Peptides against a protein of PDB entry 3PBP. Designs and how they scored, part 3

Target 1, 203 residues: chain A of PDB entry 3PBP
Amino acid sequence: LNEKDLNLILNKSLVMYESLDSTTDVIVKRNVIKQLQFVSKLHENWNSRFGKVDIQKEYRLAKVQGPFTINPFPGELYDYTATNIATILIDNGQNEIVCVSFDDGSLILLFKDLEMSMSWDVDNYVYNNSLVLIERVKLQREIKSLITLPEQLGKLYVISDNIIQQVNFMSWASTLSKCINESDLNPLAGLKFESKLEDIATI
Target 2, 203 residues: chain A of PDB entry 3PBP as posed
Amino acid sequence: LNEKDLNLILNKSLVMYESLDSTTDVIVKRNVIKQLQFVSKLHENWNSRFGKVDIQKEYRLAKVQGPFTINPFPGELYDYTATNIATILIDNGQNEIVCVSFDDGSLILLFKDLEMSMSWDVDNYVYNNSLVLIERVKLQREIKSLITLPEQLGKLYVISDNIIQQVNFMSWASTLSKSINESDLNPLAGLKFESKLEDIATI

## One batch from the design tools (peptide; aimed at target 1 N71 F111 L188 F193)

Design b1_p10_2_s2 (made by RFdiffusion4, then SolubleMPNN; from b1_p10_2, 3 letters changed)
Fold by OpenDDE base, seed 4:
Structure b1_p10_2_s2 (fold): chain B 203 residues (1-203), chain A 10 residues (1-10)
Amino acid sequence: as target 1 above (203 residues)
Amino acid sequence: SLGDKLLELV
């Protein structure tokens, strides 16, 4: 964590707080307020000289975030089990794709289009928990592991029994990143969401 | 190789 990242998280937390109104659920309000308080205190306690932040005990008691929903969920995957999860950076900011693998050898690439706070008061905190399905990649392999390299944007490495494969989705993720950063979805019109698969190494 | 490095991360 660096100062830039901390400022970004603070700004996101402020935006979430500012989105609260009289119609917002009380549980959501409490969680968003607690989120802002948490991040604000982190920012106040930031030591740039050492790159350190002190987290007060009360905020270390945050609960599990989720559950999440996937829209649309591929119907055929209801018969299969999710095996791995990874997040892949698509830019030098904090925009990420979520990848989930299944035991049929499928990868689903997901985008979180809404910001969400941590869960503070309740279990199974459900607000802005939707993930958008972008692409399904069928590898038809037993997926053992998913590896990401922070310096390699829009690339996922898939480890199977005998091969390492790269899934490269920068063909569309660069456009998605631009759309997010510019708050303009128009460039997504007609975009083909097809990742490139490449064999990297035999195991 | 890149493959070797990736295997070390598994």
Scores: peptide ipSAE 0.144, ipTM 0.835, DockQ to the pose 0.020
OpenDDE base, seeds 1, 2, 3, 5: peptide ipSAE 0.141, 0.142, 0.142, 0.134; ipTM 0.833, 0.833, 0.833, 0.828

## One batch from the design tools (peptide; aimed at target 1 L133)

Design b1_p11_1 (made by RFdiffusion4)
Pose (drawn by RFdiffusion4):
Structure b1_p11_1 (pose): chain A 203 residues (1-203), chain P 11 residues (1-11)
Amino acid sequence: as target 2 above (203 residues)
Amino acid sequence: HIKDAVENKIN
């Protein structure tokens, strides 16, 4: 955990602690407070020279959160099954797109709009477990796998049956991160959220 | 919905 990232989760934790009011669900309030306490403890034991911190076994037992809401979910896909999931980096600030494969050779590019709180005990804990659909890409080929190269932002390799295609969504993803970082929604107006598909090779 | 989602992310 480098210094930049350590401070990022601390500040996110502080923003949520402040975001607490009385209507806030008791279980959620508990987790937000626990998250702040935990992230603060990490900050206290962080070894700056190695950029690492030890984590006791107690804090590693966490229960799953979900299911995430996928909004708006495409109606056709109720007849199909999800195959793979991939994470693609948009910028240098941990902003990412979640990618999911389906039986129909389709791809949904998702964005997480709500900040999650950490949770350890709560069963079936859902809260800000929210994803939003940005785009759907139908390759009409059997998608065997998804691959990413850390060196290339906003690009995803999709291995179909005899083709390796590259879905390139930096056309809109670059603008998306700018607005997130500049807190200005206007550049999104009019942007067509269409990714550049490209055949890389025959396999 | 995309703008709202980005707005939520910013907040």
Fold by OpenDDE base, seed 4:
Structure b1_p11_1 (fold): chain B 203 residues (1-203), chain A 11 residues (1-11)
Amino acid sequence: as target 1 above (203 residues)
Amino acid sequence: HIKDAVENKIN
């Protein structure tokens, strides 16, 4: 964790807080407020010299986030089991794609279009828990692991028993990143969400 | 380790 990351989290928490209104559920309000309080205190206690923050006891008891939903979920994948999950950075601004593999050899690339706070008081806290399906990549291999490299934006390495493959989705992720950062969805019009698959090495 | 193998092949 660095100061840049902390500032980003603070900004996200502020945006969530500012989105609250009279119609917002009380549970959501409580969680978002607690989130902002937590991050604000972290920011106040940030020691840049040591890259450390002091976390008060009251914030150490966070609950599990989720469940999450995938929309749309490919119907054929209901018969299969998810095997791996990874998050891939698509820019230097901390925008990420979530990737889930299945035992049929499929990869689904997902985007979290809404920010979600931590769960503090309620089990199975559900707010802004939707993930958008962007692309399904069919590798038709048994996927053993997913690897991401921070310096490799928009790239996912898929490891099977005998091969390492690269999934490169920067063809569309660069546009998506731009849309997010500029708050303009117009560039998505006509965009093809097709990743490139390349064999990297035999193992 | 798989991670090391990947990093060595990619870099």
Scores: peptide ipSAE 0.012, ipTM 0.497, DockQ to the pose 0.021
OpenDDE base, seeds 1, 2, 3, 5: peptide ipSAE 0.011, 0.010, 0.008, 0.010; ipTM 0.509, 0.508, 0.364, 0.496

Design b1_p11_1_s1 (made by RFdiffusion4, then SolubleMPNN; from b1_p11_1, 5 letters changed)
Fold by OpenDDE base, seed 5:
Structure b1_p11_1_s1 (fold): chain B 203 residues (1-203), chain A 11 residues (1-11)
Amino acid sequence: as target 1 above (203 residues)
Amino acid sequence: NLIKAVENKIK
């Protein structure tokens, strides 16, 4: 954690707080408020030299986030089991795609379009827990592992029994990154979410 | 180990 990251988290937490209204669920309100309190306290007590903050005990008791939903979820995947998960950076600004593999050989590429606070009070905190399905890639093979390389944006390496394949989604992810960073969704109109699949090596 | 193996094959 650095000062830049802390400021980003503070801004996100503030935006979440400002989005609260009379119709917001009480559990959501409590979690968002506690999120803001936590981050504000972190910011107040931030020691930039050491990257250290005194965290009160109550905030150390944060709980696990989730579960998450995928929208739309391909109906045929209900019969299959998720096998691997990976996150892939699409830019240097912390935008990420989430990839989940299934035992039918499918890869789903997902984006979290909403901000989510930590779970502070309750287990299984469920607010803004939806992931948007961007693309489904059908490999029709058993996926053993997913590998990402930090220096390679928008690339996922899929390891199967006999082959390593690269999934390159920068054709659309570059546009998505721009849309997110500029808060302009117009370039998404007509965008084709079709990744490039390439065989890299036989194993 | 797996990452290194992949890296070596990608190069």
Scores: peptide ipSAE 0.029, ipTM 0.715, DockQ to the pose 0.020
OpenDDE base, seeds 1, 2, 3, 4: peptide ipSAE 0.028, 0.024, 0.024, 0.023; ipTM 0.707, 0.690, 0.699, 0.690

Design b1_p11_1_s2 (made by RFdiffusion4, then SolubleMPNN; from b1_p11_1, 7 letters changed)
Fold by OpenDDE base, seed 3:
Structure b1_p11_1_s2 (fold): chain B 203 residues (1-203), chain A 11 residues (1-11)
Amino acid sequence: as target 1 above (203 residues)
Amino acid sequence: NLIEAVKRKIS
């Protein structure tokens, strides 16, 4: 993910937002607005990083391998373009996973660890606007769009040219949610971060 | 409405 890719996603999100009207379903509105808000925030953070040379932040970023704040960032994805972004709720307390798709057919599932870092204060290491890579899902197909349904926690629908697939990460996200809400990392020990991929429909 | 279309296909 680079500035160009982020701008592309932002523009796509803006176009989607502009298509909304009074007759648009509330669920659709909420989804589009949340996506736009997230991308806008990322864009702001990107710009702010170019403007403020905080040596401490640079050093922290140096420890965080990645083009942005994603840690770790898969090296092979540097050569690919981000195509879509979505935010998926994992509980009713508004904990969310961020998903970014790439034109190689990869999905990366990300978690904003800022709140976690504040709560657990590990080594006084505060990441401003950091995203933790939880899982990479390789679909090996062109991803056209990402759809989320607020009533379906921990599920992402991936639309390709001929198929709708569901990514279900509640196998680990329910545990993650509990850890965040209770400020206890113990349940994460031995947890496998492997989502379930299922074909839902042909289109 | 794409989301509604997806919902219909999923159901």
Scores: peptide ipSAE 0.033, ipTM 0.694, DockQ to the pose 0.026
OpenDDE base, seeds 1, 2, 4, 5: peptide ipSAE 0.032, 0.026, 0.028, 0.029; ipTM 0.704, 0.711, 0.696, 0.701

Design b1_p11_1_s3 (made by RFdiffusion4, then SolubleMPNN; from b1_p11_1, 7 letters changed)
Fold by OpenDDE base, seed 5:
Structure b1_p11_1_s3 (fold): chain B 203 residues (1-203), chain A 11 residues (1-11)
Amino acid sequence: as target 1 above (203 residues)
Amino acid sequence: NLIEAVRRKIE
């Protein structure tokens, strides 16, 4: 955690708070408010010199978020099991793609398009728990590991038994990043979400 | 580690 990240979290928390209205579920309100309180206090007490912040005990009892949903979910994947998960940065901000592999050799690239607070109050906090399916890549290999390199945006390395493959999705992720950062989704219209698959090395 | 191994393979 650094000051920049803290500021971002604060801003996100503020936006979430501002989005609350009379129709918002009470559980959501409670969680969002609690998060804002927490982050605000952290921000207030942030010591940049030491990278230190005091966290009150009450806030250290946060619960697990989720479960999450994937929309749309490929029907055929109901017969298979997820094996790996990774997050890939698509810009120098905090925009990320979530990748999940399955034991059929599929990769699904997901985006969290809605902000979700921590669960400060209840178990199974599921408000805005949907992930958007962007792309499914069928590798038809047993995926052993997913590797990301911090300096390589929008690239995922898939390790199989005999090969390392690179999935490069910057063809569309750059546009997505732009849309997010500029708060304009128009450029996504007509965009093809097709990643480039390349064999990198044999193992 | 695995990351380093991958790096070596792609270099």
Scores: peptide ipSAE 0.024, ipTM 0.636, DockQ to the pose 0.021
OpenDDE base, seeds 1, 2, 3, 4: peptide ipSAE 0.023, 0.023, 0.024, 0.022; ipTM 0.630, 0.637, 0.648, 0.623; seed 3 fails the geometry check

Design b1_p11_1_s4 (made by RFdiffusion4, then SolubleMPNN; from b1_p11_1, 4 letters changed)
Fold by OpenDDE base, seed 4:
Structure b1_p11_1_s4 (fold): chain B 203 residues (1-203), chain A 11 residues (1-11)
Amino acid sequence: as target 1 above (203 residues)
Amino acid sequence: NIIEAVENKIK
């Protein structure tokens, strides 16, 4: 993905987002409120840790399922290009983290807001799919590929020219999974969103 | 195959 392609995707995503309607469905409203509460808690944790970084801007992605927004998007990454995307399972209930890599060697770990609120018939509802920034991991490498293994929850393998590294985020993802599945935000209190990096092999 | 290489290194 080059800068030109990324800009095109962003523009398309914005146009699509602006065309979306809201729902009056009571169940959807309830889920949106829960989602908002969850997002707010995540943002509190993020801001406390990364308060020196400008993360107030939105980043949008176009997908087959519709437009996605990343909120907040680190301002520093506007100067760089997204290179890879992956989804990583964090539990057996099919909750996932989305990871996006950039050409500066950064990884951003994202939560799909719909994972918390998805209880309505999605087929009959147009929803603004959003992603919440949880963590930024700086690898300072040219990322060639992102690999996930279904049997390894909360683990991402990052391949560069000379090394394979594992990103393990189960330290916080297990708690996140619990919050999603139980619709309870209490376990997020005091949670540190810090993944573990490990060198797996040299290439 | 990169996937196979990764799998082999992890196992």
Scores: peptide ipSAE 0.023, ipTM 0.648, DockQ to the pose 0.020
OpenDDE base, seeds 1, 2, 3, 5: peptide ipSAE 0.022, 0.021, 0.021, 0.022; ipTM 0.638, 0.625, 0.590, 0.634

Design b1_p11_2 (made by RFdiffusion4)
Pose (drawn by RFdiffusion4):
Structure b1_p11_2 (pose): chain A 203 residues (1-203), chain P 11 residues (1-11)
Amino acid sequence: as target 2 above (203 residues)
Amino acid sequence: HIKDAVKNKIE
């Protein structure tokens, strides 16, 4: 955990602690407070020279959160099954797109709009487990796998049956991160959220 | 919905 990232989760943790009011669900309030306590303890034991911190076994037992809401979910896909999931970096600030494959050779590019809180005990804990659909890409080929190269932002390799295609969504993803970082929604108005699809090779 | 989602992310 480098210094930049350590501070990022600390500040996110502080923003949520402040975001607490009385209508806030008791179980959620507990987790937010626990998250702040935990992230603070990490900050206290962080070794700056190695950029690492030890984590006790106690804090590693966590229960799953979900299911995430996928809004708006495409109606056609209720007849199909999800195949793969991939994560694609948009910028240099941990901003990402979640990608999911389906039987129909389709791809949904998702964005997480709500900040999750950390949770260890709570069963079936859902809260800000929220994803939003940005785009859907139908390749009409059998998608065998998804691959990413850390060197290339906003690009995803999709291995179909005899093709390796590259879905390139930096056309809109670059603007998306700018508005996130500049807190200005206006550039999103009019932007067509269409990814450049490109055949890389025959396999 | 996309603008709202980005707005939520910014908040």
Fold by OpenDDE base, seed 4:
Structure b1_p11_2 (fold): chain B 203 residues (1-203), chain A 11 residues (1-11)
Amino acid sequence: as target 1 above (203 residues)
Amino acid sequence: HIKDAVKNKIE
């Protein structure tokens, strides 16, 4: 990540914030503010970990619920195609991480825009939904499937040709969950967003 | 074991 990329992301977040007015639902306002704070903290950590990642623009995904934008999007993945998507629960309160796999063997872990989530709760539609990039995991293999188990919080199982691997991100997701649920982002300071990889079985 | 659960879901 470079300064230019960070500025782009921050500007987008600020634009979202500036779109709020007196007619905006109080809960939505609160979530937008929280989202901005999350983005700030996540990007601080991201820059520390992935300072060499080049970001050209946001990545857009089309879904039934409307377009989703991923910010930041690693420039290295522009030449590759998304292959699978999964949603992983991180707590019993229905907070979730979104995972997208690519044909280069990469996984990106994403957090949903809080404004989006709140809009759905109040039965409103937001056309452009934002996802925040938290972590990139490079497996360097063809990913055939992503599997989640409801009883396994913060765990993703990745199926390739010859192996099943577990991605465990509860090292940071537990803290993230707490921050969301308690509306306190302070614990995110200094948090490392590094998932644990483990081989589960050979195929 | 979790390994079995994952395998079963794949099948």
Scores: peptide ipSAE 0.020, ipTM 0.524, DockQ to the pose 0.019
OpenDDE base, seeds 1, 2, 3, 5: peptide ipSAE 0.013, 0.014, 0.013, 0.013; ipTM 0.512, 0.530, 0.501, 0.483

Design b1_p11_2_s1 (made by RFdiffusion4, then SolubleMPNN; from b1_p11_2, 6 letters changed)
Fold by OpenDDE base, seed 2:
Structure b1_p11_2_s1 (fold): chain B 203 residues (1-203), chain A 11 residues (1-11)
Amino acid sequence: as target 1 above (203 residues)
Amino acid sequence: NLIEAVRKKIE
């Protein structure tokens, strides 16, 4: 955690707080408020010299987020089991794609389009728990591992029994990144979400 | 580790 990241979290928490109104679910209100309180305290206790912060015990009792939904979920994948998960950075601003592999050899590339808070006091916190399906890549092989390299944005390496393949989705991820950062969805219109698959090496 | 293995293969 660095100061920049902390500021980002604070800003996000503030935006969430400001979005609350009389129609907001009470559980959501409580979680968002607690998050803002936590981040605010964290910010106050931030030691920039050492990059350290003290966290009160009460906030260490945060619960697991989820469950999550995938929309739309490919119907045929109901018959298969997820095998691996990875997150891939698409820019230097912490925007990420979530990738899940299945035992049919499919990769689904997912985007979290809605911001959600931590779950601070309840189980099964499911507010804004949706992931958007961007692309399904069918490899038709057993996927053993998913590897990402921090210096290579928008690239996923898929390890199978005999081959390493690269999935490069920067063709659309660069546009997505721009849309997110500029808060403008217009560039997504007409965009083809087709990743490039390339064999990298045999193993 | 696997990351280093991948790096070795792609470099």
Scores: peptide ipSAE 0.027, ipTM 0.708, DockQ to the pose 0.021
OpenDDE base, seeds 1, 3, 4, 5: peptide ipSAE 0.026, 0.027, 0.025, 0.026; ipTM 0.705, 0.710, 0.699, 0.704; seed 3 fails the geometry check

Design b1_p11_2_s2 (made by RFdiffusion4, then SolubleMPNN; from b1_p11_2, 6 letters changed)
Fold by OpenDDE base, seed 5:
Structure b1_p11_2_s2 (fold): chain B 203 residues (1-203), chain A 11 residues (1-11)
Amino acid sequence: as target 1 above (203 residues)
Amino acid sequence: NLLKAVENKIK
C-alpha cells in the first residue's frame, strides 16, 4: 500500500458513501460507512515513510467478501466446475479483467463494473457482487493453469497438457480501459469482444 | 518451477 493507492481507496469509499440514500439497504449502509471510517482512519494515521498505519481491532476483523455472481452466466457451464481464477491488468492503473476457467475448457473473461466495500459486519456481503461476462473463450481442452505476466497487459497464458496458449484481449480491453478511465461508455458501442488465441509453445 | 518454465517458453 502506498499513498496513491490509499487516496484512490479513500476516493472510492467517499463516492460509495455519497451514493447512499434512503432506499439503500441497511446492511449496505453499515458496510459502506464502516469502509469509509476505516479508510479515513488509515489516511489520518498514514505514515508515508514506513507505509504503516495503526489499524483498530474492529477493522482487523473484516470478513470475506462474496459470493459473486456472473451476468449473464452461460447456461452450459452449470454442468461444469470452475478450475482456475486469474486477474489480468489491462492498464497501468487498477483496471483488471477477471478470468475463470472451467473443466469444459472454457475461459470466461469478466469485469467488475461496480465498486464493492469490504465485508465489515456480516458474512456473505453481496452488495455490488456482480461480475459482467465480457467474453467466453472455448478452448475445448483441460486447463491446468492460468499464468499472467505483469509486464504484459491484457494477456493470459493458458497451460494445458500439451500446449501453452496466449489469450490476448487487448483488442477490446484497450477500449474498455479508456472508457473506464474517461468515464465515457460511448466507445463500447459496437465493440467486438473477441480475443485472439495463439499457440505459444508445445509442452 | 512451472512459472519459470512457462516464462522461459513465453519469452
Scores: peptide ipSAE 0.025, ipTM 0.690, DockQ to the pose 0.020
OpenDDE base, seeds 1, 2, 3, 4: peptide ipSAE 0.024, 0.022, 0.022, 0.021; ipTM 0.689, 0.674, 0.677, 0.671

Design b1_p11_2_s3 (made by RFdiffusion4, then SolubleMPNN; from b1_p11_2, 6 letters changed)
Fold by OpenDDE base, seed 5:
Structure b1_p11_2_s3 (fold): chain B 203 residues (1-203), chain A 11 residues (1-11)
Amino acid sequence: as target 1 above (203 residues)
Amino acid sequence: NLIEAVANKIK
């Protein structure tokens, strides 16, 4: 964690807090408030020299977020099992695509379009737990692992038994990144979500 | 490791 990341988390937490209203569920309110309290305390106690902060015990027992939903979920994938998960940076601003592989050889590329607080209070915290399906890539191979390289934005390497393939989604991810960063979704209209698949090496 | 092996094949 660095100061830039801390500031980003603080800003996100503030935005979430400001979005609360009379119609917001009480569980959401509690989690968002606790999120803001946590991050605010971190910020106040931030030791920039060492990147250290004392965390109170009440925040050390955060719970697992989720479960998550995928929307729309491809009907065909109900018969298959998810095998791997990876996150891929699409820019230097921490925008990420979530990739999940299935044992049918499918890759789904997902985006979390809504911010979600950490789960501080309850199990099964599911507010803003939806992931948007962007693209399904059918490899028709057994996917052994997913690899990302930090220096390569919008690229996923898929390892199968005998081949390494690159999935490059920068064709649409660059536009998505721009839309997020500029808070303008208009360029997404008519955007083709078609990643490029390339064989990199035989193994 | 696998990451290094892949990275070496990609570069």
Scores: peptide ipSAE 0.019, ipTM 0.541, DockQ to the pose 0.021
OpenDDE base, seeds 1, 2, 3, 4: peptide ipSAE 0.018, 0.018, 0.012, 0.018; ipTM 0.535, 0.532, 0.528, 0.530

Design b1_p11_2_s4 (made by RFdiffusion4, then SolubleMPNN; from b1_p11_2, 6 letters changed)
Fold by OpenDDE base, seed 3:
Structure b1_p11_2_s4 (fold): chain B 203 residues (1-203), chain A 11 residues (1-11)
Amino acid sequence: as target 1 above (203 residues)
Amino acid sequence: NLLEAVANKIK
């Protein structure tokens, strides 16, 4: 955690707080307010020289978030089991894609379009718990593992029995990153969400 | 490290 990351989290927490209104669920209000309080206190106690903050005991008892949903969920995958999960950065602003593999050889690329606070009060906190399906990539092989390299934005390495393949989704992820960072969704209109698959190495 | 091996092969 650095000052930039802390400022990003603070800004996100502030935006969540500002989105609250009289119709917002009480549990959501409580969690979002506590989130902002937590991050604000972290910011106040930030030691830039050492990159350290003191965390008060009351914030150490966070609960589990989820479960999450995928929308739309591919109907064909209801009969299959998820095998691996990875997160892939698409920019230096900490925007990321979630990738899940299935035992049919499918990869799904997912985006968290809504911010979700930590769960500070209840288990199974599910407000804004949806992930958007961006793309399904079908591999005709068993997927053993998913690997990401921090210096390689928008790239996922898929390891199977005899081959390493790269999934490169920067063709659309660069546009998505821009839309998020500029708060303008217009460039998404007409964008094709098609990743490039390439064989990298035989194992 | 497999990550390093992959990284070196892509360079």
Scores: peptide ipSAE 0.023, ipTM 0.550, DockQ to the pose 0.021
OpenDDE base, seeds 1, 2, 4, 5: peptide ipSAE 0.022, 0.019, 0.018, 0.019; ipTM 0.497, 0.548, 0.545, 0.550

## One batch from the design tools (peptide; aimed at target 1 N71)

Design b1_p12_1 (made by RFdiffusion4)
Pose (drawn by RFdiffusion4):
Parts: C-alpha cells; sequence; structure tokens
Structure b1_p12_1 (pose): chain A 203 residues (1-203), chain P 12 residues (1-12)
C-alpha cells in the first residue's frame, strides 16, 4: 500500500463517516464506523519505507456482499449465462470498468457509481452494491476468455473461437475519468459510448 | 461462485 493509495482509502473513509445521519441504517452505520476505525489503524501501522502494512487474521474474515444491482440490465441476457469477468483500468486513480461475458457472445461494460463500505459479519449485506451499464458489445462469437495487459488502459482482449479481438473504449473512457476527476458532467453530453472493436489476429 | 454476484439483479 503506497502513500497515495493509503490516503485515498482514508479520505474515502472520512467522507462516508461524515455522510452518516440518523436515517442511515444501523447495520450500515456500524460498518462505516468499523471501516474508519480499521483504515485508521492501518494508517497507524503503515511502514512508509516499504509501503506495506500487516493485517491481523481477524480483519481478513469477511462475508460476501451482493448481489450487485446491474442497472439497466439488458432483457435479452435473461436467456443466457455470464461467462467471465474482467477489470479494466481507465486512468491512474483506480477508476475502472467491470466487464462481463455472456453465452450470446455479448459483453456488458459496467461502472460502479456508489461507494461500497467494508463489511465482515453482515450476511447478505447489500449497500451501494451498485453497477451501471455503460455499453453492450455483441461479438456474435463464442467468447472463450477475457485478458488485460496492465500497460494499456481502457483496452480489453477478447479471445473468441479463432480470433483475438481488442475492445478499445478509451474513446469515451478518457472523457469519463476526466469528468469524475474534474467533477464536471457536461463533457458526457453527446458522447457516443461505442468502443472500437479490432481484430488482432487469428488463433 | 464470483459469477453469482453478477446475477440479473436489478432495481428501479
Amino acid sequence: as target 2 above (203 residues)
Amino acid sequence: SVLDLFEPYTTD
């Protein structure tokens, strides 16, 4: 955990602690407070020279959150099954797109709009477990796998049956991160959220 | 399964 990232989760934790009011669900309030306490303890034991911190076994036992809401979910895909999931970096600030494969050779590019709180005990904990559909890409080929190279932002390699295609969504993803970082939604108006699809090779 | 988290679950 480098200094930049350590501070990022601390500040996110502080923003949520402040975001607490009385209507806030009791179980959620507990987790937000726990998250702040935990992130604070990490900050106290963080070894700056190694950029690392030890984590006791107690804090590692966490229960799953979900299911995540996928809004708006495409109606066709109710007849199919999800195959793979990948994470693609958009910028240098941990902003990412979640990618999911389906039986119909389709791809949904998702964005997480709500900040999740950490949770350890709560069963079936859902809260800000929210994803939003940005785009759907039908390759009409059997998608065998998804691959990413950390060196290339906003690009995803999709291995179909005899093709390696590259879905390139920096056309709109670059603008998306700018508005996130500049807190200005206007540049999104009129952008077409269409990714450049490109055949890389025959396999 | 991690895919179970990504089921067709939606809200208004």
Fold by OpenDDE base, seed 1:
Structure b1_p12_1 (fold): chain B 203 residues (1-203), chain A 12 residues (1-12)
Amino acid sequence: as target 1 above (203 residues)
Amino acid sequence: SVLDLFEPYTTD
């Protein structure tokens, strides 16, 4: 955690707080308020010289977030099991895509479009717990592992029995990154979410 | 990281 990240979290927490209204669920209100209180205290106690923050006991006992959902979930994958998960950065501003592999050889690329607070006082906190399905890539191979290289934005390497393949989704991820950073979704209209698959090496 | 959200639900 650094000062930049702390400021980002504070801003996100403020936006969540400002979005609360009379119709918001009481559990959500409590969690969002506690989120803002937590981050505000962190910011107040931030020591830039040492990069240290004192965290009170009540905030160290946060509950587990989730479960999470995928929307829409491909009906074909109900009969299959997820095998691997990875996150891939799409820019230097910490925007990322979540990738999940399945035992049918499918890869799904997911985006967390909604901000979610920590779960501070309840188990199974599920407000804004959905991930958006962007693309399904069918490799029709047994996927052994997913690897990412921090220096390579928008690229995922898939290791199978005899081959390493690269999935490159910068064709659409660059536009998505711009939309997020500029808070303008208009460029997404008509955008095709089709990644490029390339064989890298035989193994 | 968004991946951190899944740590409790993923296998080692």
Scores: peptide ipSAE 0.006, ipTM 0.421, DockQ to the pose 0.094
OpenDDE base, seeds 2, 3, 4, 5: peptide ipSAE 0.005, 0.006, 0.006, 0.005; ipTM 0.371, 0.312, 0.343, 0.370; seed 5 fails the geometry check

